# Designs tried in a protein design run: peptides against a protein of PDB entry 3OIQ. Part 127

Target 1, 212 residues: chain A of PDB entry 3OIQ
Amino acid sequence: KNRIFVSSSKDFEGYPSKAIVPVQFVALLTSIHLTETKCLLGFSNFERRGDQSQEDQYLIKLKFKDRGSERLARITISLLCQYFDIELPDLDSDSGASPTVILRDIHLERLCFSSCKALYVSKHGNYTLFLEDIKPLDLVSVISTISTKSTNSSKHSSSELISECDLNNSLVDIFNNLIEMNRDEKNRFKFVKLIHYDIELKKFVQDQQKVL

## One batch from the design tools (peptide; made by RFdiffusion4, then SolubleMPNN)

Design b1_p24_3_s3 (from b1_p24_3, 8 letters changed)
Fold by OpenDDE base, seed 3:
Structure b1_p24_3_s3 (fold): chain B 212 residues (1-212), chain A 24 residues (1-24)
Amino acid sequence: as target 1 above (212 residues)
Amino acid sequence: EKKKEEEELFSEVESYEELKKEME
Protein backbone atom coordinates (compact mmCIF):
# COMPACT_ATOMS: atom_id res chain seq x y z
CA LYS B 1 0.00 0.00 0.00
CA ASN B 2 1.28 3.46 -0.86
CA ARG B 3 2.10 5.58 2.15
CA ILE B 4 0.14 8.83 2.28
CA PHE B 5 1.89 12.04 3.21
CA VAL B 6 -0.14 14.01 5.74
CA SER B 7 0.28 17.78 5.86
CA SER B 8 -2.34 18.37 8.55
CA SER B 9 -3.89 16.25 11.28
CA LYS B 10 -7.23 17.58 9.97
CA ASP B 11 -6.75 15.27 7.00
CA PHE B 12 -7.81 12.40 9.26
CA GLU B 13 -11.33 13.83 9.49
CA GLY B 14 -11.84 12.69 5.89
CA TYR B 15 -10.37 9.22 6.40
CA PRO B 16 -12.42 5.98 6.46
CA SER B 17 -14.08 5.02 9.77
CA LYS B 18 -12.74 1.44 9.60
CA ALA B 19 -9.34 1.29 7.97
CA ILE B 20 -5.64 0.77 8.33
CA VAL B 21 -3.78 3.40 6.30
CA PRO B 22 -0.01 3.85 6.28
CA VAL B 23 0.79 7.54 6.67
CA GLN B 24 3.81 9.80 6.98
CA PHE B 25 4.20 13.31 8.32
CA VAL B 26 6.86 15.72 9.50
CA ALA B 27 6.35 17.63 12.73
CA LEU B 28 8.01 18.88 15.89
CA LEU B 29 8.17 16.60 18.89
CA THR B 30 6.18 18.30 21.64
CA SER B 31 5.69 15.63 24.30
CA ILE B 32 6.81 12.23 25.53
CA HIS B 33 4.64 10.10 27.79
CA LEU B 34 6.22 6.83 28.88
CA THR B 35 4.66 5.00 31.80
CA GLU B 36 4.50 1.41 32.94
CA THR B 37 1.52 0.75 30.69
CA LYS B 38 1.76 3.16 27.75
CA CYS B 39 4.08 5.03 25.47
CA LEU B 40 2.78 8.09 23.64
CA LEU B 41 4.55 10.73 21.57
CA GLY B 42 3.06 14.11 20.83
CA PHE B 43 3.90 16.02 17.67
CA SER B 44 2.72 19.28 16.17
CA ASN B 45 3.08 21.43 13.10
CA PHE B 46 1.43 24.23 15.09
CA GLU B 47 -1.33 24.74 12.58
CA ARG B 48 -3.91 27.16 13.93
CA ARG B 49 -6.94 25.16 15.06
CA GLY B 50 -9.14 27.71 16.77
CA ASP B 51 -9.09 27.39 20.57
CA GLN B 52 -7.46 23.97 20.63
CA SER B 53 -3.96 23.60 21.99
CA GLN B 54 -1.40 23.76 19.22
CA GLU B 55 0.58 21.05 20.98
CA ASP B 56 0.18 17.32 20.43
CA GLN B 57 -1.82 17.64 17.19
CA TYR B 58 -0.47 14.20 16.35
CA LEU B 59 -0.65 11.68 19.16
CA ILE B 60 1.38 8.61 18.28
CA LYS B 61 0.99 5.39 20.22
CA LEU B 62 3.82 2.91 20.45
CA LYS B 63 2.98 -0.76 20.88
CA PHE B 64 3.27 -1.58 24.55
CA LYS B 65 1.76 -5.04 25.09
CA ASP B 66 4.67 -7.30 25.89
CA ARG B 67 8.24 -7.07 27.08
CA GLY B 68 9.53 -6.94 23.53
CA SER B 69 7.34 -4.02 22.49
CA GLU B 70 8.00 -2.24 25.78
CA ARG B 71 11.72 -2.60 25.27
CA LEU B 72 11.45 -1.27 21.73
CA ALA B 73 9.45 1.71 22.96
CA ARG B 74 11.99 2.49 25.67
CA ILE B 75 14.88 2.20 23.23
CA THR B 76 13.06 4.47 20.78
CA ILE B 77 12.57 7.11 23.46
CA SER B 78 16.17 6.84 24.59
CA LEU B 79 17.52 7.23 21.07
CA LEU B 80 15.28 10.20 20.32
CA CYS B 81 16.26 11.92 23.53
CA GLN B 82 19.91 11.23 22.87
CA TYR B 83 19.65 12.65 19.36
CA PHE B 84 17.90 15.83 20.48
CA ASP B 85 19.95 16.26 23.66
CA ILE B 86 16.85 15.85 25.80
CA GLU B 87 17.78 15.15 29.38
CA LEU B 88 16.08 12.07 30.69
CA PRO B 89 15.86 11.52 34.42
CA ASP B 90 18.55 9.06 35.42
CA LEU B 91 16.93 5.76 34.57
CA ASP B 92 19.54 4.11 36.80
CA SER B 93 17.27 4.21 39.80
CA ASP B 94 18.18 0.92 41.50
CA SER B 95 14.48 0.53 42.06
CA GLY B 96 13.50 -2.18 39.56
CA ALA B 97 10.58 0.05 38.58
CA SER B 98 10.35 0.80 34.87
CA PRO B 99 11.36 4.41 34.37
CA THR B 100 8.54 6.88 33.83
CA VAL B 101 9.21 9.75 31.44
CA ILE B 102 6.76 12.61 31.17
CA LEU B 103 7.96 15.55 29.10
CA ARG B 104 5.81 18.38 27.80
CA ASP B 105 6.34 21.52 25.78
CA ILE B 106 9.60 20.18 24.31
CA HIS B 107 9.34 22.72 21.48
CA LEU B 108 9.81 25.59 23.94
CA GLU B 109 13.41 24.54 24.53
CA ARG B 110 14.30 22.49 21.45
CA LEU B 111 13.09 22.25 17.88
CA CYS B 112 12.91 18.48 17.44
CA PHE B 113 11.96 17.99 13.80
CA SER B 114 10.90 14.42 13.14
CA SER B 115 9.75 12.47 10.12
CA CYS B 116 7.23 9.90 11.31
CA LYS B 117 5.79 6.84 9.62
CA ALA B 118 2.65 5.55 11.26
CA LEU B 119 -0.40 3.40 10.76
CA TYR B 120 -3.68 5.24 10.88
CA VAL B 121 -6.10 2.75 12.44
CA SER B 122 -9.75 3.69 12.69
CA LYS B 123 -12.77 2.08 14.32
CA HIS B 124 -16.22 3.45 15.15
CA GLY B 125 -15.30 7.02 14.21
CA ASN B 126 -12.16 7.03 16.35
CA TYR B 127 -8.59 6.70 15.14
CA THR B 128 -5.18 5.98 16.62
CA LEU B 129 -1.81 6.50 15.00
CA PHE B 130 0.64 3.68 15.67
CA LEU B 131 4.32 4.40 15.19
CA GLU B 132 6.07 2.37 12.52
CA ASP B 133 9.23 4.42 12.12
CA ILE B 134 10.72 7.72 13.24
CA LYS B 135 13.60 9.69 11.80
CA PRO B 136 14.91 12.68 13.70
CA LEU B 137 15.90 15.56 11.44
CA ASP B 138 18.86 17.81 12.05
CA LEU B 139 17.92 21.47 12.33
CA VAL B 140 20.83 22.58 10.15
CA SER B 141 19.67 20.16 7.48
CA VAL B 142 16.10 21.44 7.78
CA ILE B 143 17.25 25.05 7.41
CA SER B 144 19.43 24.16 4.43
CA THR B 145 16.60 22.24 2.77
CA ILE B 146 14.23 25.19 3.08
CA SER B 147 16.84 27.74 2.02
CA THR B 148 17.98 25.81 -1.04
CA LYS B 149 15.20 26.01 -3.57
CA SER B 150 14.88 22.36 -4.59
CA THR B 151 16.05 23.07 -8.15
CA ASN B 152 18.17 19.97 -7.96
CA SER B 153 15.62 17.30 -8.59
CA SER B 154 18.44 14.85 -8.39
CA LYS B 155 16.61 11.71 -9.43
CA HIS B 156 17.41 9.84 -6.31
CA SER B 157 15.40 6.84 -7.43
CA SER B 158 14.39 5.93 -3.89
CA SER B 159 10.96 4.49 -4.71
CA GLU B 160 9.31 6.02 -1.67
CA LEU B 161 7.26 8.49 -3.75
CA ILE B 162 6.81 10.90 -0.89
CA SER B 163 7.38 14.05 -2.85
CA GLU B 164 10.33 16.03 -1.62
CA CYS B 165 7.92 18.88 -2.25
CA ASP B 166 5.51 17.66 0.43
CA LEU B 167 8.26 17.42 3.01
CA ASN B 168 9.64 20.84 2.12
CA ASN B 169 6.21 22.45 2.15
CA SER B 170 5.49 21.01 5.59
CA LEU B 171 8.84 22.23 6.93
CA VAL B 172 8.15 25.72 5.59
CA ASP B 173 4.67 25.67 7.11
CA ILE B 174 6.07 24.68 10.50
CA PHE B 175 8.58 27.51 10.46
CA ASN B 176 5.94 29.99 9.36
CA ASN B 177 3.72 28.87 12.22
CA LEU B 178 6.62 29.21 14.67
CA ILE B 179 7.32 32.72 13.37
CA GLU B 180 3.70 33.65 13.97
CA MET B 181 3.87 32.19 17.47
CA ASN B 182 7.09 34.10 18.13
CA ARG B 183 5.39 37.36 17.08
CA ASP B 184 2.46 36.72 19.39
CA GLU B 185 3.23 38.21 22.79
CA LYS B 186 0.78 35.81 24.42
CA ASN B 187 2.49 32.75 23.00
CA ARG B 188 5.08 31.06 25.20
CA PHE B 189 7.19 30.06 22.21
CA LYS B 190 10.13 32.34 21.52
CA PHE B 191 13.08 31.48 19.30
CA VAL B 192 15.47 33.31 21.62
CA LYS B 193 14.52 30.95 24.45
CA LEU B 194 15.61 27.85 22.55
CA ILE B 195 18.67 26.24 24.10
CA HIS B 196 20.21 25.79 20.66
CA TYR B 197 19.43 29.29 19.39
CA ASP B 198 22.46 30.28 17.35
CA ILE B 199 23.52 32.78 14.70
CA GLU B 200 22.42 30.50 11.88
CA LEU B 201 18.92 30.01 13.24
CA LYS B 202 18.68 33.71 14.05
CA LYS B 203 19.62 34.68 10.51
CA PHE B 204 17.25 32.14 9.01
CA VAL B 205 14.34 33.35 11.13
CA GLN B 206 15.11 36.97 10.28
CA ASP B 207 15.19 36.17 6.58
CA GLN B 208 11.93 34.21 6.75
CA GLN B 209 10.24 36.99 8.69
CA LYS B 210 10.89 39.35 5.78
CA VAL B 211 8.90 37.12 3.46
CA LEU B 212 5.92 36.87 5.78
CA GLU A 1 -0.99 -13.69 11.14
CA LYS A 2 -1.68 -10.43 9.35
CA LYS A 3 -5.38 -10.65 10.22
CA LYS A 4 -4.55 -11.23 13.86
CA GLU A 5 -2.26 -8.20 13.88
CA GLU A 6 -4.98 -6.10 12.27
CA GLU A 7 -7.53 -7.28 14.82
CA GLU A 8 -5.11 -6.38 17.57
CA LEU A 9 -4.61 -2.89 16.15
CA PHE A 10 -8.36 -2.40 15.87
CA SER A 11 -8.78 -3.43 19.50
CA GLU A 12 -6.27 -0.78 20.59
CA VAL A 13 -7.98 2.17 18.92
CA GLU A 14 -8.56 5.05 21.29
CA SER A 15 -9.93 8.50 20.54
CA TYR A 16 -7.68 11.52 20.37
CA GLU A 17 -9.52 12.93 23.38
CA GLU A 18 -8.91 9.78 25.41
CA LEU A 19 -5.21 9.76 24.54
CA LYS A 20 -4.91 13.47 25.32
CA LYS A 21 -6.51 12.92 28.71
CA GLU A 22 -4.03 10.15 29.47
CA MET A 23 -1.19 12.61 28.85
CA GLU A 24 -2.60 15.19 31.27
Scores: peptide ipSAE 0.650, ipTM 0.953, DockQ to the pose 0.903
Fold by OpenDDE base, seed 5:
Structure b1_p24_3_s3 (fold): chain B 212 residues (1-212), chain A 24 residues (1-24)
Amino acid sequence: as target 1 above (212 residues)
Amino acid sequence: EKKKEEEELFSEVESYEELKKEME
């Protein structure tokens, strides 16, 4: 089955019931919820949804049923946090208790762009996204990708792969949404509050703000 | 084997609202 690129979590409202659909999306990591019994990741594109919270628009469940799946979930979280320089509580604490990790509003401190592959699984009008694969994206690479797109519209390589166009469009949309949030005095998100806010990001944001 | 995995996935479906509530 071909993997479907998802640009909005609202797309799932039109998806079939009692189905398994492989999907892919790009979003910012907003939350991590690891307990003794469950592992969830929250992601968002920060699309405007009226009065609803813009965080956790995509909730992804990791399999957490046996020692093998639990280990995989913990390793996945550890590797993501290592990549994004997110401090985790010492998972190695000699207390035989499985470490609990609850992180919220990650996007307020770090822009953690992630390309996610998941299985959309629906039953009785409900759906759950199950993680299949996750690729963290480097912010410098994201900025470079957005900045260069204005010129190379011509290589429509007809490869059935999730078009580089869909990925890039989603990245642009996320940045546009972040710029709007940054302009809103009521919004907690501010670029200048990011731990990794540097001259490059500042210039990029200033240049994008002129186009919006 | 694939059918068993699919049945397992269908048994683990939770609503977005339920998942969101567990994170709050």
Scores: peptide ipSAE 0.650, ipTM 0.953, DockQ to the pose 0.901
Fold by OpenDDE base, seed 2:
Structure b1_p24_3_s3 (fold): chain B 212 residues (1-212), chain A 24 residues (1-24)
Amino acid sequence: as target 1 above (212 residues)
Amino acid sequence: EKKKEEEELFSEVESYEELKKEME
């Protein structure tokens, strides 16, 4: 089955019921919800959706049914947090209880760009996205990709139908949405409040703001 | 095996609203 690139979570409103569709998207990590019974990741492109919350536009479920899947979920969360320098609350190691991690509004402190592969699974008019793969994206690499308008038509093999153009367009859209949020005085998001706000990001944002 | 995995996935479908409420 061909994997579909998703540019908006609204696309799922037109998706078939009682189906399994492999999808891919790029978004910012906004939340982590790991409990004893569930593991969820929230992502967003920060598309304007009226008065609704812009966070968690994509809710991704990790399999969490047995010890193997639970272990995989915990390792996935740990590796993501390590990659993005997300401080996990010091879960007091002393209680043999499974560590609970609840993080929200991650994008207010860190831009955690992620390329996600998931299964769209629908039943009875509802859908759930199940994580298949996640690739964290380095912010410097994201900035460079957007800035260079990568003309690198490098002939990498025909198999992944997802256009490099779709990824790049989505990254641009995310930054444009963040710029709009940064300009809105009512929005909590501000680039200058990011922990990793540096001269490179500042320059990039300033250059993008001139085009918008 | 593939059919069993698909049946399992279909059994775990929750609404976006339900998942969002669990995260709140």
Scores: peptide ipSAE 0.651, ipTM 0.953, DockQ to the pose 0.902
Fold by OpenDDE base, seed 1:
Structure b1_p24_3_s3 (fold): chain B 212 residues (1-212), chain A 24 residues (1-24)
Amino acid sequence: as target 1 above (212 residues)
Amino acid sequence: EKKKEEEELFSEVESYEELKKEME
């Protein structure tokens, strides 16, 4: 089955029951929840949903049922945190207890763009997204991709690749939503509070604000 | 084997609300 690109978590409201559907989306990492029994990742594109929380619009479950899957989950979290320069709490190495990681509101300090592949699994009117693959995206690369209207109409490679258009549109939508959040005095998100706020990001945001 | 994996995935389905509550 072809992988479906998802631009909004609302798309899942129209998805079939009792199904497994491979999906892919791009979003910001908002939370990490690693305990002794579960591993969850929260992502958001910050689409406005009335009075609902804008964080964790995509809740992704990692397999966490045996030592092998637990190890894979822990390695995945470690690699993501390393890539995004997220400080993990000092895991007291001496306590034989499995390290717990609970991080929230990651987007308030760091823009952690991620391309996620997941399985949409539905049963009895509920669904869960199971992580298959995750690719962290570099912010400089994201900014360059949006800024270069590279309509590289390069060849229809017929491969199952998410159209560069779908990816770019999602990235633009995320930034537009962040700009709106930044303008809202009630919203905690501010670009100037990002740890990695630099001249490049400042210029990019200023240029995008003129178009909105 | 694939069928068993699918059955496992179906057994681990939780609602968004349940997962959100576990994170809070």
Scores: peptide ipSAE 0.651, ipTM 0.953, DockQ to the pose 0.895

Design b1_p24_3_s4 (from b1_p24_3, 8 letters changed)
Fold by OpenDDE base, seed 5:
Structure b1_p24_3_s4 (fold): chain B 212 residues (1-212), chain A 24 residues (1-24)
Amino acid sequence: as target 1 above (212 residues)
Amino acid sequence: SKKEFEEELFSEVESYEELKKFME
């Protein structure tokens, strides 16, 4: 089955019941929840949803049933956090206690762009997204991609491959949403509060604000 | 098998609302 690119978590409202559908999306990592029983990653593109919370619009479940799946989940979290320079407690501690990790509102300190592949699994009107693959995206690369590809390359290559255009459009949408959040005095998100806020990001944001 | 894998996934389905509530 062809993998479907998802631009909004609202798309899942129209998805079939009792199905398994491979999907892909790009979003910001907003939360990590690792307990003794579950491992969840929260992501968001910060689409406006009225008065609803904008974080964790995508909740991705990692399999966490046996030692093998638990190990894979811990490795995944460790690698992501290492990439984004997120400090975690030592997950490999010989202390027989399963490490608990609860991180929230990651986007307030770091823009952690991630390309996620998941299985949409639905049953009885409910769905769960199971992680298949995750690729962290470098912020500099994201900025460069948005800045250079503003040319409408109408090359709708009919290839069933998740269009480079879909990824780029989603990245643009995320930044636009962040700019709107930054302008809103009631919103906690501010670019200047990001740990990695630098001259390059500042310039990019200023340039994008002129287009909005 | 693929079938067993799919059956396992179906057994692990939790609603978004349930997962969200668990995280809060």
Scores: peptide ipSAE 0.682, ipTM 0.962, DockQ to the pose 0.897
Fold by OpenDDE base, seed 3:
Structure b1_p24_3_s4 (fold): chain B 212 residues (1-212), chain A 24 residues (1-24)
Amino acid sequence: as target 1 above (212 residues)
Amino acid sequence: SKKEFEEELFSEVESYEELKKFME
């Protein structure tokens, strides 16, 4: 089955009502919810959707039914947080209680670009996205990719030919949306409030603002 | 089996609204 690149979560409105469809998207990590019963990741491209919250446009469920799946979920969360320098409460607390992690509005402090592979699973008019794979993206690499329109066809194996164009377009769209949010005085998002705001990001944003 | 795996996934389907409410 060919994996479908998704540029908007609205695309799912046109998907079959009873299907399993492999999908891929790029978005910013906005929330993490790990409890005793569920593990969810929220992502967003911050596409304007009327008055609805721009956060958590993609809600990704991790399997959480047995000890094995729970462990995998916890490891996934740990690795993501380590990569993005997100502080987690000590998950290793010897207290036999499963650690609970609830993080929201991650994008206000850190731009956590992620490439996600998921299974779209639909039944009775509802759908759930199940995580298959996640790749955190380095911000410097994202900026470089947008700036150079790098045709670096890394010959990764031909089977996952997501169009480099689709990826680049999504990254550009995300930044454009963030720029619009930054210009909006009512929006809480500001580039200057990011923990990792540096000269490179500043310059990139300034250059992109001139084109918009 | 693949069929069992698919059936499991189908049984775990929750609406976006339900998941969002759970996140609140």
Scores: peptide ipSAE 0.681, ipTM 0.962, DockQ to the pose 0.911
Fold by OpenDDE base, seed 2:
Structure b1_p24_3_s4 (fold): chain B 212 residues (1-212), chain A 24 residues (1-24)
Amino acid sequence: as target 1 above (212 residues)
Amino acid sequence: SKKEFEEELFSEVESYEELKKFME
């Protein structure tokens, strides 16, 4: 089955029950939940749903049933946190207890753009997204992609060609949503509060604000 | 097998609301 690019988590409301559908989306990492029993990642494009922007619009489950899957989940979390410079609470508790990581509102401190491949799995009117692959995106690369409308002519093989247009459009939408949030005095998100806020990001945001 | 893999995935389906509540 062809992988479907998802621009909104609302798309899942129209998806079939009792199905497995491969999907892909781009969003900001908003939360990490690693406990003894589950591993979840929260993502959002901050699409306005009613009066408030919602975090964790995409909840992605990592397999966490056996030692192998648990190890893979922990490694995945570690690599993501390393890439985005997310400080994990010192998991070095001397107690042989499995490290618990609960991080929320990651987007308030860091813009962690991620391209996610997942399986939409539905049963009995419910659905769960299972992580297949995650690619962290560099913010500088994201900014450059949006600014130049650069078509990456990388001839990746024919089968899973998500339109570069879909990715770019989603990235633009995310930034537009963030700009709206930044303008809202009631919203906690502010670009200037980002740890990595620099001159490049400032200039980019200012330029994008002029076209909105 | 593919079938076993799919059956495993179906057995692990949780609602968005349940997952969200678990994260809160």
Scores: peptide ipSAE 0.680, ipTM 0.962, DockQ to the pose 0.897
Fold by OpenDDE base, seed 1:
Parts: sequence; C-alpha cells; structure tokens
Structure b1_p24_3_s4 (fold): chain B 212 residues (1-212), chain A 24 residues (1-24)
Amino acid sequence: as target 1 above (212 residues)
Amino acid sequence: SKKEFEEELFSEVESYEELKKFME
C-alpha cells in the first residue's frame, strides 16, 4: 500500500475502521514518555483546534512488549535526544529499575522537527499510530528549505517519498503556527526562549512575520 | 508472519484519549 502524507491529525477522523494504513507526517517533537510499560512520542504541528491543547496532536506508540522491542525503543529515544541535544535525566544506573523518561513541552526550549513514518491502526472506533521510522531534521536545513522555495521537481522516483511540496507546505505551516503562538501573550511559546535561538533564526522569523 | 504482526498491532490499539491520559 502507498504511504499517505498527513498534513493534519484531523485527517484520521476520516480514516477507515479496522484498518492498517501506512502514513507519514512532519511535525515538532513535543513530548517523550518512556515508562516500564509504554513508550510514546508526542508530536505537533500546532494547528489551532479551539481550546484544545496544541501539544501532542500526534501520539506515536513504540512497540514495547519484550526486551528486544524495549531496547529498540530506548535506543530510538537516546538517538533522538542526542541529535536534538535533549538532556535525559540521569538514570541512576544502580537502581535495577528500567529508566523512566518523561519530557514535556520540548518545543518551548528546542524546535525538534521530525519526519515520521507510522502505521495507522484502527479497531473498534479507536486508532493508534505505531512508529515505523523517524528522521530528525536539522533546523538550519528546515529554514533553508523554506527560504529557497526550491520547487526542485525532483522526479518522484519512489512512491514512498514525501513530495517536496507536501514537506515544504507542512514546514511553512508549522512556522506560521509558531509565529502566531509567539504573538499570543497567553502562549508560553516564545522564539527568544529557545536555547538555540540565534541570529539566523531571528532573521528568518522576522522575515516570515512580515509576510503574515 | 505478516498476519501475526497485524494481529499484534490490532491488539495494541489504544484511543488517543487513553494515551493522552496516560501521559498526563
């Protein structure tokens, strides 16, 4: 089955019941939840949804049933955190207890753009997204991609690749939403509070604000 | 097998609300 690009988590409201659908989306990592029983990643594009929380619009479950899957989940979390320079709590190695990681509101400190492949699995009117693959995106690369408007029509060689247009549109939408959040005095998100806020990001945000 | 994999995935389906509550 062809992988479907998802621009909004609302798209899942129209998806079939009792189905497995491969999907792909781009969003910001907002939370990490690793406990003894579950591993979840929260993502958001910060689409406005009335009074609902803008965080964790996509909840992605990692397989976590046996030692092998648990190890894979832990490695995945570690690699993501290393890439984004997210500090993991010091896992007291001496307590034979499985390390617990609970991180929330990651987007308040770091913009962690991620391209996710997942399986949409539905049953009895419910659905869960299971992680298949995750690619962290470099912020500088994201900014450059949006700025260059390079509609390089790279020939879609494989049916599994996100169209450059879909990716770019999603990235633009995310930044636009962040700009709106930054303007809202009630919203905790502020670009200037990002740990990696630099001259490049500042200029980019200022330029985008002029277009909105 | 593919069938076993799919059956496992179906058995692990949890609603968004359930997952959100678990994270809170």
Scores: peptide ipSAE 0.681, ipTM 0.962, DockQ to the pose 0.896

Design b1_p24_4_s1 (from b1_p24_4, 9 letters changed)
Fold by OpenDDE base, seed 2:
Structure b1_p24_4_s1 (fold): chain B 212 residues (1-212), chain A 24 residues (1-24)
Amino acid sequence: as target 1 above (212 residues)
Amino acid sequence: SAIEKIDELEKEFDFDPPPFSLSL
């Protein structure tokens, strides 16, 4: 089955009212919702949607139906948080209750770029996205990927039918949207408030701002 | 909420989601 690359979560408005479609997108992790009964990941590319919240444009459900899938979800969240250096609220409640993690607006503190494979599942015109795979992306690698493709067309690596162009275009679009948000005085997002705001990110943002 | 809608939709869909992976 061909996986569809999704550049906007609005693309789903045109999708079949009853289907199972494998999709892939690239976005920033914006929220984590882990409870006793569910695990959800929120993502956004921060595309302009009028006055609507730009967070959680892609709400992805993890399988969370049995002790095995619950354990896998908890491990996956822990490893993602470790990879992105996300501080989990002290899960050291000595109460043997499965820890609840509710993180929101993650993008205000950290740029957590993620490549997600998901199943679009629709019925009666409603849909849910189920996680198949998540790949966290290193910010330095994202910056380097955007910066190098402005200078070199051509070399074939044939395997996996999602064009390197779609990935890069989405990464560029996300940064452009973040630059616009940073310029908006009403927007809470500011690059200088990122915990990992360094000279490399500063330079990259300054160079991208000259093109916009 | 968007979260509450997903919980309702899962019950309506009778869909067993696949296992997921993490690619580091």
Scores: peptide ipSAE 0.491, ipTM 0.889, DockQ to the pose 0.830
Fold by OpenDDE base, seed 3:
Structure b1_p24_4_s1 (fold): chain B 212 residues (1-212), chain A 24 residues (1-24)
Amino acid sequence: as target 1 above (212 residues)
Amino acid sequence: SAIEKIDELEKEFDFDPPPFSLSL
């Protein structure tokens, strides 16, 4: 089955009421919900949805049904947090209690760009997204990718089934949405409050703000 | 909450989710 690139979580409103559809999207990691019984990852592109919360527009469930899947979930969360420099409590504590991790509003401190492959599974008009793959993206690489595509179609065939255009459009849309949030005095998001806010990100944001 | 709805939907779906991977 061909994987569908999803630019908006509203696209799912038009999806079949009973289906299994492989999907892919790019978004910011916004939340982690790891308990004794479940593991969820929240993502957002911060698309404006009227008065609805812009957090967790893509809520993805990890397989969490047995000791093997629970272990894989905990390792995956640990490695993602290590990649994004997110501080977690030790998940491997010899205390026979599985640590609970509930992080929200991750985007207020760090821009955690992620390419996600998931299964859309629907029944009776309701749906759930199940994780197939997550690829964390480096912010410097994201900025460079957006900045260079204004000038050169260098055919680097990365054999990923995504239109390289769809990926970049989604990354640009996310930055545009973040710029709008940064301009809104009521919005908690501010680029200057990011832990990793540097001269490169500052310059990139300033240059994007001139085009909007 | 959105999270509570997902827990209810999983029980209704009787779906065994696939294994997942991390691509670094």
Scores: peptide ipSAE 0.489, ipTM 0.887, DockQ to the pose 0.830
Fold by OpenDDE base, seed 4:
Structure b1_p24_4_s1 (fold): chain B 212 residues (1-212), chain A 24 residues (1-24)
Amino acid sequence: as target 1 above (212 residues)
Amino acid sequence: SAIEKIDELEKEFDFDPPPFSLSL
């Protein structure tokens, strides 16, 4: 089956009530929920949905059914946190309990762009997204990708089933949504509060703000 | 919560999720 690129988590409202659909999206990592019994990753593109929370628009479940999958989940979370420079809370469990990680609002401190492959699984009109693959994206690479493609209408038919245009459009949409959030005085998100706020990101945001 | 809803749905789905990968 062809993998479907998803630009909005609203697309799932039109999906079959009983299906297994391979999907792919790009979004910001917003939450990590690792407990003794489950592992979930929250993602958002910060698309405006009225008064609904813009967090965790894509809630992705990791396989967490046995000691092997649990170990893989814990390693995956550790490697993602290392890649994004996310400080894991010191797992000072003086109790021999499995380390619990609950991080929220990650986007307030770090822009963790991620390309996710997932299975949409629906039954009885409800759905769950199961992780197939996660690729963390470097912010410099994201900025460069957006900046270079605004000028090149070159028809490079890369044989990937997902249009390189769909990825770029979603990355642009995310930045536009972040710029709107940054302009809103009531919104907690501010680019200047990002730990990695550098001269490159500052220039990019300033240039995008002139187009919006 | 959204998280609690997912735990309820997993019991309903009888779905064994695939292994996942990390692409660095």
Scores: peptide ipSAE 0.491, ipTM 0.889, DockQ to the pose 0.824
Fold by OpenDDE base, seed 1:
Formats: C-alpha cells, sequence, structure tokens
Structure b1_p24_4_s1 (fold): chain B 212 residues (1-212), chain A 24 residues (1-24)
C-alpha cells in the first residue's frame, strides 16, 4: 500500500471506518507516556482547533505486549530523549518496578521535530495510530531546510520532491503556528523559554515573522 | 481520557501492532 503523507490530524475524520492505512507525518513531540502496560507518544503540529487543546493531535501507540517489545519501547524512549537532550526522571533503580515516564508539554522547553511512519487502524469509526518508524530531526537541519527551499523554488525534479515539499510545508506550518502561539499572551509557549533558544533560532523566527 | 479510550479500542480491534523502528 502507498504511504499517505498527512498534513493535519483532521484528515483522519475522512478515513474509512474499517481500514489499515500506512501514514506519515512530521510534528513536534509533545508527550511521552511510558508505564508498565503501555507506551504512547504524543505529537502536534499546533494546528488551531477552535477551543480544543492543541496538544497530542497525533497519539501514537507503540507495540507493548511482551518483554521484547517493552524493552524495545524503553530503549526507543531513552534514545529519543538522549537525541533531544530530554532529561528523564531518575529511574529509582532500587524498586524492581518497571520505570514509569510521564512527560507532557515537551514543546515548551524543546522543539523535538519528528518524522513518523504509522499505521492508521480503524474499526466502527474509531481509530488508533500504531508506530512503524520514528526519525528525530535536528533543529538546525530543519531551519536550514526551510531557509534553503524558500530561495530554491526553481528546481523541479519528480516524485521525491513531493514528499520533500510536503515535509517542508508541514515544517513551515508548524513554525507559523508556533509564531502565533508566541504572539498570544495567553499561550504558555514562548521561544525565549526554550532551553536551546540561540542566535540562529532567534534570527530564523525574526525572519519568518516578517513573512506573516 | 484519550489514553483510556485507546486502551479500550485496542481490546475491540483485536489488532497485533507491528514492530517499530527508530531511525537516527
Amino acid sequence: as target 1 above (212 residues)
Amino acid sequence: SAIEKIDELEKEFDFDPPPFSLSL
């Protein structure tokens, strides 16, 4: 089956009530929910949904049914947190209890851009997204990708460009949504509160704000 | 919660999730 690029989690409202559809999206990591019985990742593009929370627009379930899949989930979460420089709470190693990690609002401290491949699985009009692949994206690489393609609109080269255009458009949309959130006094999100807020990100945001 | 709803739906779906990968 061809993988569908998804720009909005609202697209799933039009999806079949009984299907398995491979999808791909890019979004910010917003939450991690790892317990003894489940592992979920929350993502958002911060698309405005009226009065609804912009958090966890994509709730992605990881396979977590046996000791092997549980171990893979824990390793995956650890490596993602290491990549994004997310501090995990000290896992009290003395309790023979499986480590529980509940992180929320990750985007308030770090912009964790992620390219996700998932299976949309539906029954009776309800759906769940199951993780197939996650690729963390480096913020410097994201900024460079947006900045270079805004200037290079002249090189048409076929089918691989569509996926790259969709990716870039989604990355631009995310930044535009973050700029709007940053301008809103009621919104908790502020670029200056990001732990990694540097001169490069500051310049990029200032340049992007001139286009909006 | 949205999380509780996902747990209820998994029992209804009888779906074995695929293995997942991390691409660094």
Scores: peptide ipSAE 0.490, ipTM 0.888, DockQ to the pose 0.821

